# Ledger of designs, part 187: peptides against a protein of PDB entry 3T7K

Target 1, 248 residues: chain A of PDB entry 3T7K
Amino acid sequence: KAEKILARFNELPNYDLKAVCTGCFHDGFNEVDIEILNQLGIKIFDNIKETDKLNCIFAPKILRTEKFLKSLSFEPLKFALKPEFIIDLLKQIHSKKDKLSQININLFDYEINGINESIISKTKLPTKVFERANIRCINLVNDIPGGVDTIGSVLKAHGIEKINVLRSKKCTFEDIIPNDVSKQENGGIFKYVLIVTKASQVKKFTKLINDRDKNETILIVEWNWCVESIFHLNVDFTSKKNVLYQKK

## One batch from the design tools (peptide; made by RFdiffusion4, then SolubleMPNN)

Design b2_p26_2_s4 (from b2_p26_2, 10 letters changed)
Fold by OpenDDE base, seed 2:
Structure b2_p26_2_s4 (fold): chain B 248 residues (1-248), chain A 26 residues (1-26)
Amino acid sequence: as target 1 above (248 residues)
Amino acid sequence: KIEEYFKELKEKNEKDLKYALENEEL
């Protein structure tokens, strides 16, 4: 069926998209439309796997979903597109009224607002955002919304190698892991990096660290600090936004 | 039929967005 529908076009574009969807197309596509999209070089995957070499995300806007946050770790993210791209494309293809010899849909007309070339360019960097920030090992509290597995998976996609889960009520100083990075002269390297949910955790962890490892550098942040860093593909250590405690 | 299909698809996407905002945001 797809071949017969596409046979009316003299030339078919190859969009070369390997995509996931978030906040759209939850039910997927019918078999004919999947075949049409595949013939146009558009492959849609249900889940993110590194082996698939994903380069695109479909979303109506910037979202804080696992898929959207992880899409910013693609190597590179080539396109972040609105679902209207697929809708308009399929409409044009299924239209019997338009004697169209060619498909006239431009990807650039469907960019997600706020994902600009500056963001796209940073996905071409050889390093991940937290790797560039000298954050390799973090401590994550076990009561984080979204769960430690999902949050941890997003953080790992963005260059964090080791995630230590802290049982906030029972943890001791010995349970806190250092951020084991070589001291580079020009980068604010924090020996202890923690993501917490509550002010009581800030008080607890600052006391534990300062009592046992005096004069060490500490960074305690909210999850929103990580989200903002991901959305900008840059860590701004000058900003106090979402920073709960900092000792240099 | 085609116009109806794409209307329904848009309406589903609006629901999917609402669901994502309410249930999937980290």
Scores: peptide ipSAE 0.705, ipTM 0.968, DockQ to the pose 0.933
Fold by OpenDDE base, seed 3:
Structure b2_p26_2_s4 (fold): chain B 248 residues (1-248), chain A 26 residues (1-26)
Amino acid sequence: as target 1 above (248 residues)
Amino acid sequence: KIEEYFKELKEKNEKDLKYALENEEL
């Protein structure tokens, strides 16, 4: 069926997109449209797997979904596109009125607002954002909205190797893991990195650490600190935004 | 049929966005 529909075009583009969708196309596509998209080099996946070498995301705007946040870890992310790209493409293909010999849809016309070339270029770097920031091991409170598994999966996609889940009410100093990184000369390395949800947790963890491991460096942040770092593909240690406690 | 299909697809995408914002935002 798809071949018959596409036979009216003299040349077919190959977009070379391996994509996931978020905030759009939840029900997927019919079999004919999937086949059409596949023939145009557009493959849509339900889930993110590293083996699929995903290079694209479809979303109506910047979202804080697991898929969107993880898409910024693609190697590289080539395109972040609005769903209107697929809609307009399929409309053109299914249109009986336009004797179009060619599909003339420019990917750049469908870029998601706020995902610029500066962000895209950083996805070509050989390192992940938290790896570049010398954040390898973190402590995450168990009451984090979204759940420790989902949040942890996003953080791991962005270069955090070890996530220690803290039971905030019962944890002791011995439950807190250090950020074990080799001292590079020019980067603020924090021995303890924690993501927390409440001011009471800041007070608890700062006391536990300062009482047992005096003079060590501590970074306590909100989840929004991680999100901002992901959206910029850069950690700004000069910013106090979403930083709850910092000891250098 | 085609125009209706794409209208429905857009309406579904609006619902999907709403769902994502309410249920999937981290």
Scores: peptide ipSAE 0.707, ipTM 0.968, DockQ to the pose 0.936
Fold by OpenDDE base, seed 4:
Structure b2_p26_2_s4 (fold): chain B 248 residues (1-248), chain A 26 residues (1-26)
Amino acid sequence: as target 1 above (248 residues)
Amino acid sequence: KIEEYFKELKEKNEKDLKYALENEEL
């Protein structure tokens, strides 16, 4: 069926997209449209797997969803596109009225607002954002909204190797893991990095660390600090935004 | 039929966005 529909076009583009969707197309596509998209080099996946070499995200705007946040870890993210790309493409293909010999849809017309070439270019870097920031091991409180598994999965996608989940009410100093990174000459490495949800946790963890490991470097942040870092594909250690405690 | 299908698809996407904002935002 798809072949018959596409036979009216003299040449078919190959968009070379391997994509996931977030905030759109939850019901997926019908079989014919999937076949059409496949013939145009557009493959839509339900879930993110590294083996699929995903290079595209479809979303109506910048979202804080797991899929969107993880898409910024693609190697590279080639395109972040509005769902209207697929809609307009399929409309042109299914249109019997248009004597279109060619598909006239440009990917660049459908870029998600706020995902610019500066962001896209950073996805071509050989390292992940937290890897570049010398954050490899973090402590995550167990009461984080979104859950430790989802949050942890996003953080791992962005170069955090080890996530230690802290039971905030019961944890001791021995439960806190150091950020085990080799001393690089450039930039303050924090020995302890923690993501927390409330001020009481800041007080607790700062006390535990300072009482047992005096003079060590500590970074305690909110989840929003991680999100901002992901959206910029850069960690700004000069910013105090979403930083709850910092000891250099 | 085709125009209706794509109208419905847009309306579904609007609902999907709403769902994501309410249930999937981290």
Scores: peptide ipSAE 0.706, ipTM 0.968, DockQ to the pose 0.951
Fold by OpenDDE base, seed 5:
Structure b2_p26_2_s4 (fold): chain B 248 residues (1-248), chain A 26 residues (1-26)
Amino acid sequence: as target 1 above (248 residues)
Amino acid sequence: KIEEYFKELKEKNEKDLKYALENEEL
């Protein structure tokens, strides 16, 4: 069926998109539309897997979903597009009225607001955002909204290798892992990096660390610090935004 | 039929966005 529909076009574009969707197309597409999209070099996946070499995300706007945050870790993210791209494309293809010899839809007209070329260019870097920031091992409190598995999966996609989950009520100093990084010339190196949810956790962890490992560097942040770092694909160590405690 | 189909897709996407904002944001 798809071949018969597409036979009216003399040339078909190859968009070369391997995409996931977030905040749109939850029900997917019918078989004919999937075949049409495939013929145009558009493949949509349900889940993010590294083996699929994903390069695109469809979303109506910038979202703080797992898929959107992880899409900024694609190597590279080529396109972040509004769902209207697919809608307008399929509308044009299914339209019987115009003997269009060519599909005239430009991907650049459908860019998600706020995902600019500067962000896209950073996804071409050989390193991940937290890797560049010398953050390899972090401590994550177990009461984080969204859950430690989802949050941890996003952090790993962005270059954090080890996530230590802290049980906030029962944890001791021995439960806190150091950020084991080699001294690199660029970026701050913090021996202890923690993501927390409450001011009481800041007081607890700062006391535990300062009592047992004096004069060491500590970074305690909110989850929003990670989100802002991901959205900018850069860690700004000069900013105090979403930083709860810092000892240099 | 085609116009109605794409209208329904847009309405579904509006619901999907609402769902994501309420339930999927980290």
Scores: peptide ipSAE 0.706, ipTM 0.968, DockQ to the pose 0.934

Design b2_p26_3_s1 (from b2_p26_3, 13 letters changed)
Fold by OpenDDE base, seed 2:
Structure b2_p26_3_s1 (fold): chain B 248 residues (1-248), chain A 26 residues (1-26)
Amino acid sequence: as target 1 above (248 residues)
Amino acid sequence: EELEKRIEELKKKNEEDLKKAEEEAL
């Protein structure tokens, strides 16, 4: 059926997209449309797997979903596209009124607002955003919205190697892990990095660390600090936004 | 007409999917 529909076109584009969707197409596509998309070099996957070499995301806008946040870790992310790309493509293909011998859809016309070439270019870097920031080991409180597994998975996708989950009410100093990075003389390296949800946690962890390791560097941030860093694919250590405590 | 109807249904579903994704924000 798909072949018969596509037979009216003399040449078919190969878009070379391996994509996931978020905030659109949750019900998927019918078998004919899946086959049409496949013949155009568009493969849509239900879940993110590293083995699939994903290079694209479909979303109506920038979202704070797990899929969207992880898509910025693709190697590289080639395209971040609005769902209208697929809609317009299917319209042209199924339309009998359009005496088109060619598919005239340009990917660049469907870019998600706010995902520019500067962001796309950073996904081609050999390092991840938190790796570039010298953040390898973090402490994460167990009461984080979204859950430690989901948040941890996003953070790992962006170069955090080790996530230590802190039980905020029961934890001691010995439960806090150091960020094991080589001391670079000029780098904003923090020995202790923590993601917290409450001001009471800031007071607790700063006391525990300062009482036992008085002269060490500490960074305590909100989850939004990580989100902003991911959306920009850059950690700005000069910004105080979403930073709850910093000791240099 | 059938294609137009199908496309409008996809658009409506995408609007619902967007709303759900905003509710599921991390």
Scores: peptide ipSAE 0.696, ipTM 0.962, DockQ to the pose 0.939; fails the geometry check
Fold by OpenDDE base, seed 1:
Parts: C-alpha cells; structure tokens; sequence
Structure b2_p26_3_s1 (fold): chain B 248 residues (1-248), chain A 26 residues (1-26)
C-alpha cells in the first residue's frame, strides 16, 4: 500500500531521522504511515537506546520529560522538530488532489522554538554537559520528585558517572561521596556536589561536611539547576539561580 | 475526506499528549 501511495512521486527525500516522540504521537502510527515514513528515511522508536543512534526528537515545544531531556544528550541531536512536520508530510503524501511530483517539506521550517543551532552544535561536542563542568559523582536525595531512577538516568545521559542516593533523615558524613575528578588547574572543581529538595537538607549536609572536612568545596543545587544546565547544554557557575549553597 | 478526519484526530490526540507530558514534567 505504501509503495502505491509513494509511486506518484518521482523522487523521495531521505530525511535520515532516527527519532523518539514526546508530548505527541503517543499512540504511534498505523502500519501504512510507518511504512511511508520508513521509505522517507524516518524511523520512530518507542524508547531511547544508545544502540539505536537516535538523532531526532519530535515534540510540540521544549518539555521537561525524560525523553526530551535525554534527547539533548544525543550524539549529535541533528533535529528537534514539531509534530506538524509529520502531519504536513502525511497530508501531502495522502493528498489525491496535489499533482505534486515532489515532496516539498523542509525540516528547518519545523524546528522546536528555543532549540537553536547553538544548542544543536553543542550536541556535537565529544563531552557531555556535566563532564565539561567537572561533575562526575553526585549525591542525590531519595525524596527527589520524579524518583531517583528517572532523575539519575537523565543525569547519567548527560555525563554523570556515579549517582549516590542519600537517605536524608538517616545519612551521615560517611554516606556522602566526593566528586572524584582530576584537579584541572583552571576549573572550579567542587569536591561535594549534592542535589536536594529542601532547605533543611542544605543545613544538614553543610554541617556534616563542614564538621568533618572543613576546607572542602561544596555545591548544593536544586533539580532545576540541572534542567537549566541541560537546556543550555552549559553549566553557568556564575549564576546563583537554583544554587542553594556554594563554597569555593 | 477520510484524510482530513484522520489528521484532525491526530491533532486532537497530540493536544492530549502535550497535556500529559506537562503533567509528567520532571
């Protein structure tokens, strides 16, 4: 069926997209439309796997979903597209009235607002955003909204190697892991990095660390600090936004 | 047209999917 539908076009574009969807197309596509999309070089996957070499995200806008946040870790993310790309493509292909010999849909007309070439270019870097920031080992409180597994998975996709989960009520200093990074001469490396949810946790962890390791560097942030860093693919250490405690 | 109906259904579902995704925001 797909071949018969596509036979009216003299040349078919190859979009070379390996994509996931978020905030759109939850029910997927029918068999004919999947076959059409495949013939156009558009492959849509249900889940993110590193082996699939995903290069595209479909979403109506910037979202704080696991899929969207992880898509910014693709190597590279080539395209972040609105679902209207697929809709307009299917409209043009299934239209019996259009005597079009060619599919005239440009991917660049469907870019997600706020995902610009500056963001896309950073996904071509050999390092991840937190790796570039010298953050490899973090402490995460167990009461984080979204759950430690989901949050941890997003952070790992962006270069966090080790996530230590802290039981905020029962943890001691010995439960807190250091951010074990080689001292590069010119970068502010924090020995202890923590993601917390409450001001009481800031007071607790600052006391525990300062009582046992008095002169060490500490960074305590909210989850929103991580989200902003991901959306910009850059850690801004000059910003105090979403930073709860910092000791240099 | 059957196509127009199908496209409208896809758009409606996408609006629902967006709402769900906003509720699932991390």
Amino acid sequence: as target 1 above (248 residues)
Amino acid sequence: EELEKRIEELKKKNEEDLKKAEEEAL
Scores: peptide ipSAE 0.697, ipTM 0.963, DockQ to the pose 0.914
Fold by OpenDDE base, seed 3:
Structure b2_p26_3_s1 (fold): chain B 248 residues (1-248), chain A 26 residues (1-26)
Amino acid sequence: as target 1 above (248 residues)
Amino acid sequence: EELEKRIEELKKKNEEDLKKAEEEAL
């Protein structure tokens, strides 16, 4: 059926997209449209797997979903596109009114607002955002909204190697892991990095660390610090935004 | 047109999907 629909076009584009969707197309596509999209080099996946070599995300705007945050870790992310790309493509293909012999849809007309070439270019770097920031091991409180598994999965996609989950009410100093990184010449290395949800946790962890490991470097941030770092694909250590405690 | 109806349904579903995604924001 798809072949018959596409037969009216003399040339078919190959978009070479391996994509996931978020905030759109939750119900997927019918069999004919999936086949049409496949013939145009557009393959949509339900889940993110590294083996699939994903290079695209469809979303109506910048979202704080697991899929969107992880898409910024693609190697590279080639395109971040609005769902209107697929809608307009399907309209053009199924249209009986348009005497078009060629599909005329430009990917660049459908870019998600706020995902610019500067962000896309950073996805071509050989390192992940937290790897570049010398953050390999973090402590994460167990009461984080979204859950430690989801948040941890996003952080790992962006270069965190080890996530230690802290039971905030019962944890001791011995439960806190150091951020073991080799001294790189030009970057402030924090020995202890923690993501927390409330001020009482800041007070607790700063006391535990300072009482047992005096004069060590500490970074305590909100989850929003991680989100902003992901959205910019850069850690700004000069910003105090979403930083709850910092000791250099 | 059957196509127009189908596209409107897709748009409506996408609006619902967006709302859900905003509710599920991390």
Scores: peptide ipSAE 0.697, ipTM 0.963, DockQ to the pose 0.918; fails the geometry check
Fold by OpenDDE base, seed 5:
Structure b2_p26_3_s1 (fold): chain B 248 residues (1-248), chain A 26 residues (1-26)
Amino acid sequence: as target 1 above (248 residues)
Amino acid sequence: EELEKRIEELKKKNEEDLKKAEEEAL
C-alpha cells in the first residue's frame, strides 16, 4: 500500500532521521504511515536506546520531559523538529489533488523555537555538559519531584557517572559522596555537589560537610540549575540562578 | 474529506499530548 502511494513521486527524499516524540504522536502511526516514513528515511522509536543512534526529537516546543531533556544528549542531535513536519509530509503524500512529482518539505522550516544551531553544535562535542563542567559524582535527595530514577537517568545521559541518593532525614556526613574528579588546572571543581529541594536540606548538608570536612568546595543547587544547564548545553558557574549554596 | 478529517484528528490528539507533557514536566 505504501509503495503504491509513493509511486507517484519521481524521487523520494532521504531525511535520515532516527527520532523519538514527546508532546506529540503518543498514539503512534498506522502501519501504512510508518512504512511511508521509513521509505523517506524517517524512523520513529518509542523509547531512547543508545544502540539506536537517535539523532532527532519531535516536539511542539521546548519541554521538560525525560525524552526532550535526554534528546539534548544525542550524539549528535541533528534536528529538533515540530510535529507539523510529519503532518505536512503526510498531507502532501496522501493528497490526490497535488500533481507534485516531488516531495517539497524542508526540515529547516520546522525547527523547534529556541533550539538553535548553537545548541545543536554543542551536541557534536565529544563530552557531555556535566562532564565538561567537571561534575562526575552528585548527591541527589530522595524527595526530588519526578523521582530519583527519572532525574538520575537524565543526569546520567548528560555525563553524570554516579548518583548518590540521600535520605534527607536520616543521612549523615558519611552518606555524602565526593565528586571524584582529578583536579584539572583550569576548572573550578567542587568536591561536593548536591541537588536539593528544600532550604532545610541546604542548612543540614552545609553543616554536615563543614563540620567534618572544613574548607572544601561545595555546590548545592536546585533541579532547575540542571535543567538550565541542559537546555544551554553549558554550565555557567558565574550565575547564581538556582544555586542555593556555593563555597569556592 | 477523509484525509482532512484524519489530519484534524491527529492535530487534536497532539494538542492533548502537549497538555499531558506539560503536566509531566520534570
Scores: peptide ipSAE 0.697, ipTM 0.962, DockQ to the pose 0.918; fails the geometry check

Design b2_p26_3_s2 (from b2_p26_3, 10 letters changed)
Fold by OpenDDE base, seed 3:
Structure b2_p26_3_s2 (fold): chain B 248 residues (1-248), chain A 26 residues (1-26)
Amino acid sequence: as target 1 above (248 residues)
Amino acid sequence: EELEKYYEELKKENEKALEEAEKNAL
């Protein structure tokens, strides 16, 4: 059926999109539309897998979903597009009124607001955002909203190698892991990096660390610090935004 | 007309999907 619909066009674009959707298309597409999209080089996946070499995300705007946050770790992310791209494309293809010999849709007209070329260019870097920031091992409190598995999966996608989950009420100093990174010449390395949810956790962990390892560097942040770092694909160590405690 | 209705329904579903994504934001 899709072949018959597409036969009216003299030339078909190949968009070369391997995409996931978030905040749109929860019920998927009908079989004909999936076949049409596939013929146009648009393949939509249900889940993110590294083996699929995903290069695109569909979303109505910047979202704080697992899929959206992970899409910024694609190698590279080529396009971040509004769902209207798919809708307008399919409408044009199914249109009987337009004697269109060609599909006339510009991908740039459907860019997600706030995902600019500066962000896209950073996805071409050989390193991940937290890797560039010398953050490889972190401590994460077990009461984080969204759950440690989801949050941990996002952080790993962005270059954190080891996530230590802290039971905030029962943890001791011995439960806190150091951020084992080789001294790079130009960046302040924090020995202890923690993501926390409460001011009481800041007080607890700062005391535990300072009582046992008094002279070490500590960074304690909110989850929003990670989100902002992901959205910018850059860690700004000069910003105090979402930083709860910092010892250099 | 049936196709137009289908895509209008799809837009409404996407509005709900957005609301859900915002509600479940990390």
Scores: peptide ipSAE 0.689, ipTM 0.960, DockQ to the pose 0.915
Fold by OpenDDE base, seed 2:
Structure b2_p26_3_s2 (fold): chain B 248 residues (1-248), chain A 26 residues (1-26)
Amino acid sequence: as target 1 above (248 residues)
Amino acid sequence: EELEKYYEELKKENEKALEEAEKNAL
């Protein structure tokens, strides 16, 4: 059926998109439209797997979903597109009125607002955002909204190697892991990095660390610090936004 | 007409999907 529909076009574009969707197309597509998209080089996957070499995300805007946050770790992310691209494409293909010999849709007209070339260019870097920031080992409190598994999976996609989950009420100093990175002279290395949800956790962890390891560097942040770092694909250590405690 | 209706329904479903994604934001 798809072949008969596409036969009216003299030339078919190959978009070379391997995509996931978030905040759109929850019910998927009909079989004919999936076949049409596949013939145009558009493959949509249900879940993110590294083996699929995903290069695209469909979303109506910047979202704080697991899929969207992880899409910024694609190698590279080629396109972040609005769902209207798919809808308009399929409408043109099914249209009987348009004696269109060619599909006239430009991908650039459907870019997600706020995902610019500067962001896309950073996804081509050989390192991940937290790797560039010398953050490899972190401590994460167990009461984090969204759950430690989901949050941990996003952080790992962005270059965190080790996530230590802290049980806030029972945690001792010995439960806190150091950020094991080589001391580079040019600053920004914290021995202890923690993501917390409450001011009481800041007081507890700062006391535990300062009592046992008085002269060490500490960074305590909110989850929003990580989100902002992901959305910019850059860690700004000069910003105090979402930083709860810092000792240099 | 049937096809146009289908894609208008798909747009409405996408509006709901956006609302859900915003509600479940990390």
Scores: peptide ipSAE 0.690, ipTM 0.960, DockQ to the pose 0.911
Fold by OpenDDE base, seed 5:
Structure b2_p26_3_s2 (fold): chain B 248 residues (1-248), chain A 26 residues (1-26)
Amino acid sequence: as target 1 above (248 residues)
Amino acid sequence: EELEKYYEELKKENEKALEEAEKNAL
């Protein structure tokens, strides 16, 4: 069926998109439309796998979903597009009225607001955002909204190698892992990095660390600090936003 | 007419999907 529908066009674009969707197309596409999209070089996957070499996200706007946050770790993210791209494309293809010799849809007209070339360019860097920030090992409290698995998976996609889950009520100093990063010349390295949910956790962990390792550097942040870092693909250590405790 | 209806339904489904994504934001 798709071949017959596409036969009316003299030339077909190859968009070269390997995409996931978030906040759109939850029910997927019909078989004919999937085949049409495939013929146009648009492949949509249900889940993120590194082996698929994903380069695109479809979403109506910037979202705080696992898929959206992870899409900013693609190598590179070529396009972040609104779902209207697919809808308008398919509408044009199925249109019987238009003697269109060519498909006239420009990808750039469908860019997600706030995902600019500065963000896209940073996805071409050889390192991940937290890797560039010298954050490889973090401590994550077990009561984090969204769950430690989902949050941990997003953090790992962005260059955190080790997620240590802390049981906030029962943890001791011995349960806290150091951020084991070799001193690079130009970056503030924090020996202890923690993501917490409550002010009581800040008080607990600062006491535990300072009582046993008094002279060490500590960074305690909210999850929103990580989200902002991901959305900008940059860690701003000068910002106090979402930083609960910092010792240099 | 059937095709236009299909894509209008798809837009409505996407509106719901957005609401769900915002509700379940990390």
Scores: peptide ipSAE 0.690, ipTM 0.960, DockQ to the pose 0.914
Fold by OpenDDE base, seed 1:
Structure b2_p26_3_s2 (fold): chain B 248 residues (1-248), chain A 26 residues (1-26)
Amino acid sequence: as target 1 above (248 residues)
Amino acid sequence: EELEKYYEELKKENEKALEEAEKNAL
């Protein structure tokens, strides 16, 4: 069926998209449309796997979903597109009225607002955003909204190698892991990095660390600090936004 | 056309999917 539909076009584009969807296409596509998309070099996957070499995301806008946040870690993210790209493409292909010899759909007309070339260009960097920020080992409180597994998976996709989960009520100083990065001369490296949910946790962890390791550098942030860093593919250490405690 | 109806339904489903994604935001 797909071949017969596509046979009216003299030339078919190859979009070379390996994509996931978020906030759209939850029920997938019909078999004919999947086959059409495949013939146009558009492959849609249900889940993110590194082996699939994903380069595209479909979403209506910037979202705080696991898939969207992880898509900014693709190597590279080639395109972030609105779902209307697929809909308009399929509508044009199924249209019997248009004696179109060619498919006339421009990918750039369907870019997600706020995902610009500056963001796309940063996904071509050899390092991840938190790796560039010298954040490799973090402490994460166990009561984080979204759960430690999901949040941890997003953070790992963005270059955090080790996530230590802290039981906020029972943890001691010995439960807190250091951010073990080689001291590069020119960058503010924090020995202790923590993601917390409450002001009471800030008071607890600052006391535990300062009582045992008085002169060490500490960064305590909210999850929103990580999200903003991901959306910009840059850590701004000059910003106090979503920073709960900082000791340089 | 039956096809146009299908894609209009798909748009409505995508609106619901967006609402769910916003509700479940990390």
Scores: peptide ipSAE 0.690, ipTM 0.960, DockQ to the pose 0.908

